# Ledger of designs, part 85: peptides against a protein of PDB entry 3QIS

Target 1, 334 residues: chain A of PDB entry 3QIS
Amino acid sequence: PSLELSRREFVFENVKFRQLQKEKFQISNNGQVPCHFSFIPKLNDSQYCKPWLRAEPFEGYLEPNETVDISLDVYVSKDSVTILNSGEDKIEDILVLHLDRGKDYFLTISGNYLPSCFGTSLEALCRMKRPIREVPVTKLIDLEEDSFLEKEKSLLQMVPLDEGASERPLQVPKEIWLLVDHLFKYACHQEDLFQTPGMQEELQQIIDCLDTSIPETIPGSNHSVAEALLIFLEALPEPVICYELYQRCLDSAYDPRICRQVISQLPRCHRNVFRYLMAFLRELLKFSEYNSVNANMIATLFTSLLLRPPPNLMARQTPSDRQRAIQFLLGFLL

## One batch from the design tools (peptide; made by RFdiffusion4, then SolubleMPNN)

Design b2_p13_5_s3 (from b2_p13_5, 6 letters changed)
Fold by OpenDDE base, seed 2:
Structure b2_p13_5_s3 (fold): chain B 334 residues (1-334), chain A 13 residues (1-13)
Amino acid sequence: as target 1 above (334 residues)
Amino acid sequence: MRTAEELLQEATS
């Protein structure tokens, strides 16, 4: 069997978080026999492609002189965004298109990723006074390394951050501040806030806006801005409540005094973000007659975002654990 | 009306 490929080199320029890109190519059976094609893993790989890449179809049959279109889809989800932001992974891959009883065809995938504040740590973002797209990639790596070290120090000792005036971290990420400021100004009376989904196009505009600028106003509807806040919290590599405190939050869920003590053990940036979000949400709840928002809805929604089970416990979360997690947040909303 | 700055001050105090 033999195939002809219309293209073997693919370049995905300016890949962004949650923005689907597609490149198409044709494969033609230029042989005299039917053939089965499939994308196969390389030696030592478990998958035929990286998590941000997909081929559609990834397998199929071709009769002699038959042609099929294959789509190469690049999509950076919350599961790939962090490793791409850090440069640990890159928009580079090699696909092996295998032909049964035939030869392998290699496809080269290349491109560039544009870093996002989505999927970046709270610690790193607190050190970024400018939009992430203005920060040199080399400095992003340094900020992530420094952020890890400062998180560890903050967990071990409340060492005062050296008050070198130019290098003082923000109290919260500017992106969180901008989202909450917008929602507080414009969305307190928004009917069905956090209940109505945003528009995907508006979400992309909001993400791009936060990655590239410090806007006076966030574009899009209040629903899109609200959903962008949820997406931001979901995409955090470390949730607002650090994984190390997850079990202690559950154990303390019915003791408001212990709950506050647990939150006090968070790294400074995480603690500030948590308290800021809780303060905002308590203000939002004062407008429940207008926005239809209640404490149980908010606690249920934000629990999965703020108080995520660590990866090793995710598969073992009980309904009781979920209820405790909700109760923990309720103690800050009421 | 409270501001986001006031909420941040409350949160960081």
Scores: peptide ipSAE 0.343, ipTM 0.909, DockQ to the pose 0.870
Fold by OpenDDE base, seed 4:
Structure b2_p13_5_s3 (fold): chain B 334 residues (1-334), chain A 13 residues (1-13)
Amino acid sequence: as target 1 above (334 residues)
Amino acid sequence: MRTAEELLQEATS
């Protein structure tokens, strides 16, 4: 069996978080026998492609002289955004299109990724006083490494950040500030806030706006701005409540005093973000008659974002653990 | 009406 491929090199320029890009090519059976094709893993890989790439279809049959269109879809989700932001991964891959009893055909995927404040650590973002797209990639790498080291130091040493001549970090990321300030100004009376989905186009505009500027006003509906906040919190590499404190939050869920003590042990930026969000959400709850928002809904929604189980425990999260996590957050909303 | 700045001040105090 043999195939003819219309293209073997694909370039995905300016790949962004949550923005789907598609490139198409044709494969044709130029042989005299039916063939089965499949994308196969390379040696030592478990998957035929990186997590941000997909082929559709990834397998199929071709009769003699049959042609099929294959879509190569590039989509950076929350699962790939962090490693792309850091430059640990890149928009580069090699796909192996295998023919049963035939040859392998190699496809080259290349391109560039545009960093996002989504999927960047709270620590790094607190050090970024400018939009992330204005920050040199080399400096982003340094900021992530420094942020990891500062997190570890802040957990080990109650040493006040040496207030030396280095530019003091922000109390909270400017992106969180902008989102919450907008919601606080314009969305307190918004019916079904955090319950109605935003528009995908508006979400992309909000992401691009936060990545490229410091706006006076965030574009889009209140629903889109609210969803952008949820997406931001979900995309954090380390959740607002650090993984190290997850179990202690569950264990303390019914003791409000211990809950506050657990939160006090968060790194400064995480603690500030947590308290700021809780203060905002408590204020939003005063408008429940207008926005249809209640404490149980908010606690349920934000618990999955703020108090994520460690990756090793995600598959084992019990309904009891979820209820404890919700109860933990309720103690800050009521 | 409280401001987001007042909420941040409360959160960081």
Scores: peptide ipSAE 0.366, ipTM 0.916, DockQ to the pose 0.858
Fold by OpenDDE base, seed 3:
Structure b2_p13_5_s3 (fold): chain B 334 residues (1-334), chain A 13 residues (1-13)
Amino acid sequence: as target 1 above (334 residues)
Amino acid sequence: MRTAEELLQEATS
């Protein structure tokens, strides 16, 4: 069997969080026999491609002189955004198109990723006074390393951040401040807030706006701005309530005093973000006649975002654990 | 109406 490929080199320029890019190529059976093709893992890989890449179709049959279009889809989800933001991963891969009883065809994937404030740690974002796209990649790496070290220090010692660091971290990420400020100014009376989905185009504009600027006004509908806040919280590499406190939140869910003590043990930026979000959501609940927002809906929605089970426990989350997690948040909304 | 800044001050106090 033999294949002809219309292209073997693919460049994905300016890859962004949640923005699908597609490159297409054709494969043709230039042999005299039917053939089966498949994308196969490299010798050391479990998957035929990186998590942000997909081939469609990834396998198939071709009759002699048959041609099929293959789409290479690049999509950076919440599962890939953090490693791309840090530069730990890159928009580079090699695909192996295998022909059954034939040869391998190598495809080169390359490109560049544009960093996002989405999928960046709260600690790093608190150190970023400028939009992430203005921060040199070398400094992003340093900020993530420093963020980890400060988190560890804050967990081990209630030592105040040394007042002598010339650049005090923000109390909360500017991106969260901007989203909450916008929602608080313009969305308190928005009917079905957090219940109506945003527009995908507006969500992309909001993400790009927060990555590239410090706007006076966030573009898009209140629904899109509200959903952008949810996406931001979901994309955090570590949830607003750190994984190490997850079980303690569940255990304390029916004791409001212990719940507050658990939150006091969060790293400063996480604690500030949590309290800020809870204060905001309590204000939204005062406008329930206009925005249709209630404490049970909000607690249910934000629980999955703020109080995520650690990766090792995700598969074991019981309905009781979910109810305890909701009850934990309700104690801050009521 | 409270401001987002007032909410932040409350949250960080």
Scores: peptide ipSAE 0.339, ipTM 0.910, DockQ to the pose 0.856
Fold by OpenDDE base, seed 5:
Structure b2_p13_5_s3 (fold): chain B 334 residues (1-334), chain A 13 residues (1-13)
Amino acid sequence: as target 1 above (334 residues)
Amino acid sequence: MRTAEELLQEATS
């Protein structure tokens, strides 16, 4: 069996979080026998491609002189955004198109990624006084490493930060401040807030706006700004309530005093963000007659974002654990 | 009306 490929090199320029890019190529059976093709893993890989890449179709049959179009889809989700922001991973891959009883064909994938404040840690964002696209990639790596070390020191209740040398971090990320300030000013009376989805085009504009500027006003509808806040919280590499405190939140869910003590043990940036979001959501609940927002809806929605199970426990989450997690959050909304 | 700045001050106090 033999194939002809119209293209073998693909470049994806300016790849962004949640922005789909597509490149297409053709494969043709230039042999005299039917052939089966498939994308196969490389020797040390479990998958035929990186998580941000997909081929469609990934397998198929071709009759003699038959041609099929294959789409290469690049999409950076919450699962790949953090490792691309840090430069740990890159828009680089090699695909192996295998022909049954034939040869392998190699496809080269390359490109560049544009960093996002989405998928960046709260600790790193508190150190960023400028938009992330203005920060050199080398400095982003340093800020993430420093942020990890400071989080560990904060959890260990170690010695006060030496007042002298490092710029004082923000109390909350500027991106969270901008989103909440907009929603507080304009969305308190918005009917079906957090229930109506945003527009995908407006969500992309909001993400690009927060990555590149410090706007006076966020573009898009109140629904799109509200969904952008949810996407931001979902994309955090570590949730607003750190994984280390997850089980303690569930165990304390019916004691409001213990719940407040657990929150007091969060790193400063996480604790500030949590308290700020809870204060905002309590203000929205005062306008329930206008915005149709209630405490049970908000607790159910935000619990999955703020209080995520650790990755090792995610597959084992029980309905009882979910109910305790909701009850924990309700104690801050009521 | 409260402001987002007032909410931030309450949250960080």
Scores: peptide ipSAE 0.353, ipTM 0.913, DockQ to the pose 0.890

Design b2_p13_5_s4 (from b2_p13_5, 5 letters changed)
Fold by OpenDDE base, seed 3:
Structure b2_p13_5_s4 (fold): chain B 334 residues (1-334), chain A 13 residues (1-13)
Amino acid sequence: as target 1 above (334 residues)
Amino acid sequence: MKTAEELLQEATS
């Protein structure tokens, strides 16, 4: 069997978080026999491509002189955003298009990723006084390393943040401050807030706005700004409540005093963000007559975002664990 | 109505 490929080199320019890009090519059976094609893993890989890439179709049959279009889809989800932001991964891959009893055809994927404040650590964002797109990639790496070291120092109850570092970290990420400030100013009376989905185009505009600027006003509807906050919290590499405290939150869920003690043990940035969000949500609940927001709805929604099970425990999360997690957050909303 | 700054002050106190 033999194939002709219309293209073998693909460049995905300016790849962004949650923005789908597609490149298409044709494969043609220029042989005399039917052929089966498939994308196959390289010798050391479990998958035929990186998590941010997909081929559609990834396999199929071609009759002699038949042609099929294949789409290469690049999509950076919450699962790939952090490693791309840090430069640990890049928009580079090699696909192997295999023919049954035939040849391998190599496709080269390349491009560039544009960093996002979405999927960046709270610690790193607290050090970023400018939009992430203004920060050199080399400095992003340094900020993530410094953030890790400061988190470890904070957990060890060791050295007070050396007050002598010329640039004090922000109390909370500017992106969270901007989202909450906007929602607090404009969305407290918004009917069905956090219940109505945002518009995908507006969400992309909000993400791009926060990545590139410090806006006076966030673009889009209140629903889109509200959903952008949810997406931001979901995309965090570590949830607002650090994974190490997850079980202690569940164990304390019915003791409000112990719950507050657990939160006090969070790293400073995580603790500040948690308390800031809880303060915002308690104020939002005062407008429940207008915004239809209630404590049970908010606790249920934010539990999956703020109090995520560690990856090793995700498969074991019981309905009882979920209820305890909700109860933990309710103790801060009531 | 509180400000986001007042909420931040309450959160960081």
Scores: peptide ipSAE 0.300, ipTM 0.898, DockQ to the pose 0.863
Fold by OpenDDE base, seed 1:
Structure b2_p13_5_s4 (fold): chain B 334 residues (1-334), chain A 13 residues (1-13)
Amino acid sequence: as target 1 above (334 residues)
Amino acid sequence: MKTAEELLQEATS
């Protein structure tokens, strides 16, 4: 069996969070026998590609002189955004197109990723006074490392942040402030807020806006701005309630005093974000007659975002655990 | 009506 490939090198320029890019190529059976093709894992890989890449179709049959189009789809989800933001991963891969009883054909994937405030840690964002696209990648790495060290120090109740560090961190990420400020100003009376989905194009504009600027006004509908806040919270590498406190939140869910004590143990930035969001949501609930928002809905929605089970426990989350998690948040909304 | 700044002050106090 033999294949001819129309292209073997693919460049994905300016890859962004949640923005699909597609490149296509053709494969042709220039042999005299039917052939089966498949993308196969490289040695020591479990998957034929990185999680931000997909081939469609990834396998198939070709008759002699048959041609098929293959789409290479690049999409950075919440699962890949953090590692791409840090530069731990890159828009680079090698695909192995295997031909049964034939040769391997190598495809080179390359490109560049544009960092996003989505999928960046709360700690790093609190240190980031400028839009992330204005921050050199080297400085992003340093900010993540420093943020990790400060989180660890905070958890250890070690020495107060030396007030002499020339740049005090923000109390909350500017991106969260901008989203909440917008929603508070313009969306309190928005019918079906957090229930109606945003527009995908507007979501991309909001993401790009927050990544590149400090806008006076966020573009898009109130629904898109509301969904952008949800996406932001979902994309956090560490949820607003740190994984270390997850079980304690569940255990305290019916004791409002203990719940507040658990929250007080969060790292400063996480604690500030949590309290800020809860304050916002309590104000939003005052407009329930206009926005159709109620405490149970909000608690249910935000629980999955703010109080995520640790990755090792995700598969073990019971309906009881989910109810406790909802009850924990309800104690801050009521 | 509270402002987002007032909410932030309440959250960070």
Scores: peptide ipSAE 0.317, ipTM 0.904, DockQ to the pose 0.844
Fold by OpenDDE base, seed 5:
Structure b2_p13_5_s4 (fold): chain B 334 residues (1-334), chain A 13 residues (1-13)
Amino acid sequence: as target 1 above (334 residues)
Amino acid sequence: MKTAEELLQEATS
């Protein structure tokens, strides 16, 4: 069996969070026998491609002189955004197109990723006074490493950060401040807030706006701005309530005094973001007659975003654990 | 009406 490929080198320029890119190529059976093709893993890989890449179709049969179009789709989800922001991973891969009883054909994928404030830690964002696209990638790596070390120090020692000549971090990320300020000004009376989905085009504009500028006003509908806040919270590498406190939140869910003590043990930026979001959501609940928002809906929605189980416990979350997590947030909304 | 700045001040106090 033999194949002819129309192209073997693919370049994906300016790859962004949640923006789908597609490149197509053709494979043709130039042999005299039917052939089966498939994309196969390399010797050390579990998958035929990286998590941000897919081929469609990934396998098939070709009759003699038959041609099929294959789509290579690049899409950066919440699962790949953090490792691409840090430069731990890159827009580079090699695909192996295997022909049954035939040869292997290698495809080269390359490109560049544009960093996002989505999927960046709260600690790193509190140190970024400028949009992330203005920050050199080398400085992003340093800010993430320094942020991790300060988070660990803040969890171990209630020692006030030494007044060393380092620029004071923001109280909350500017991106969260901008989203909440917009929603608070314009969305308190918005019917079906957090219940109606945003528009995908507006969501992309909001993400690009926050990554590249400090706007006076966020573009898009109140529904798109509200969904952008949810996407931001979902994409965080660590949730607003740190994984180390997850079990303590469940154990304290019916004791409001212990719940407040657990929140007081969060790193400063996480604690500030949590309290700021809870204050905002309590104000929205005062307008329930206009916005149709109730405490149970908000607690159910935000629990999955703010109070996520650690990755090692994700597969074991019980309905009881979910109810305790909801009850924990209800104690801050009522 | 409180501002988002007033909410931030209350949250960080």
Scores: peptide ipSAE 0.317, ipTM 0.903, DockQ to the pose 0.882
Fold by OpenDDE base, seed 2:
Structure b2_p13_5_s4 (fold): chain B 334 residues (1-334), chain A 13 residues (1-13)
Amino acid sequence: as target 1 above (334 residues)
Amino acid sequence: MKTAEELLQEATS
């Protein structure tokens, strides 16, 4: 069996969070026998491609002189965004197109990723005074390392370094401030806020806006801005309530005093973001007659985002644990 | 009406 490939080198320029890119190529059976093709893992890999890459179709049959189009789809989800932001992973891969009883064909995937404030830690974002796209990649790495060290010091109740006034972290990420400021100004009377989905095109514009600028106004509908806040919270590598406090939040869910004590133990940036979001949501609930937002809906929605189970416990989350997590947030909304 | 800045001040106080 033999294949002819129209292309073997693929470049994905300016890959962004949640922006699908597609490159297509053709494979043709230039042999005299039917052939089966498949993308196969490399020797030490479990998957034929990295999590942000997909081939469609990834396998198939070709008759002699048959041609099929294959799409290479690059999509950075919440599952890949953090490792791409840090430069731990890159837009580089090698695909092995295997031909049954034939040879392997190697496809080279390359490109560049554009960092996003989505999937970046709250600690790192609090150190970023400018949009993430203005920050050199070398400085992003340093900010992530310094942010990790600050989180650890905060958890250990170590004295904060007397950072010079110019280096002082933001109280909250500017991106969260911008989203909440917009929603507070324009969305308090928005009917079905957090219940109506945003538009995908508007979500991409909002993400690009936050990654590249400090806008006076966020583009898109109030629904898209509201969903962008949810996506931001979902994409955080460490949730607003750090994983180490998850169980304590559940255990305290019916004691408002203990709940507040647990929140006080969060790293400063996480604690500030939590309190800021709760303050915003309590104000939003005052307009429930206009926006149809109620405490149970908000608590249910934000619980999955703010109070995520640690990855090792995710498969073991009980309905009781979910109810405790909701009750924990309700104690800050009411 | 409060501002988002006032909410932030209340949250960080």
Scores: peptide ipSAE 0.301, ipTM 0.897, DockQ to the pose 0.893

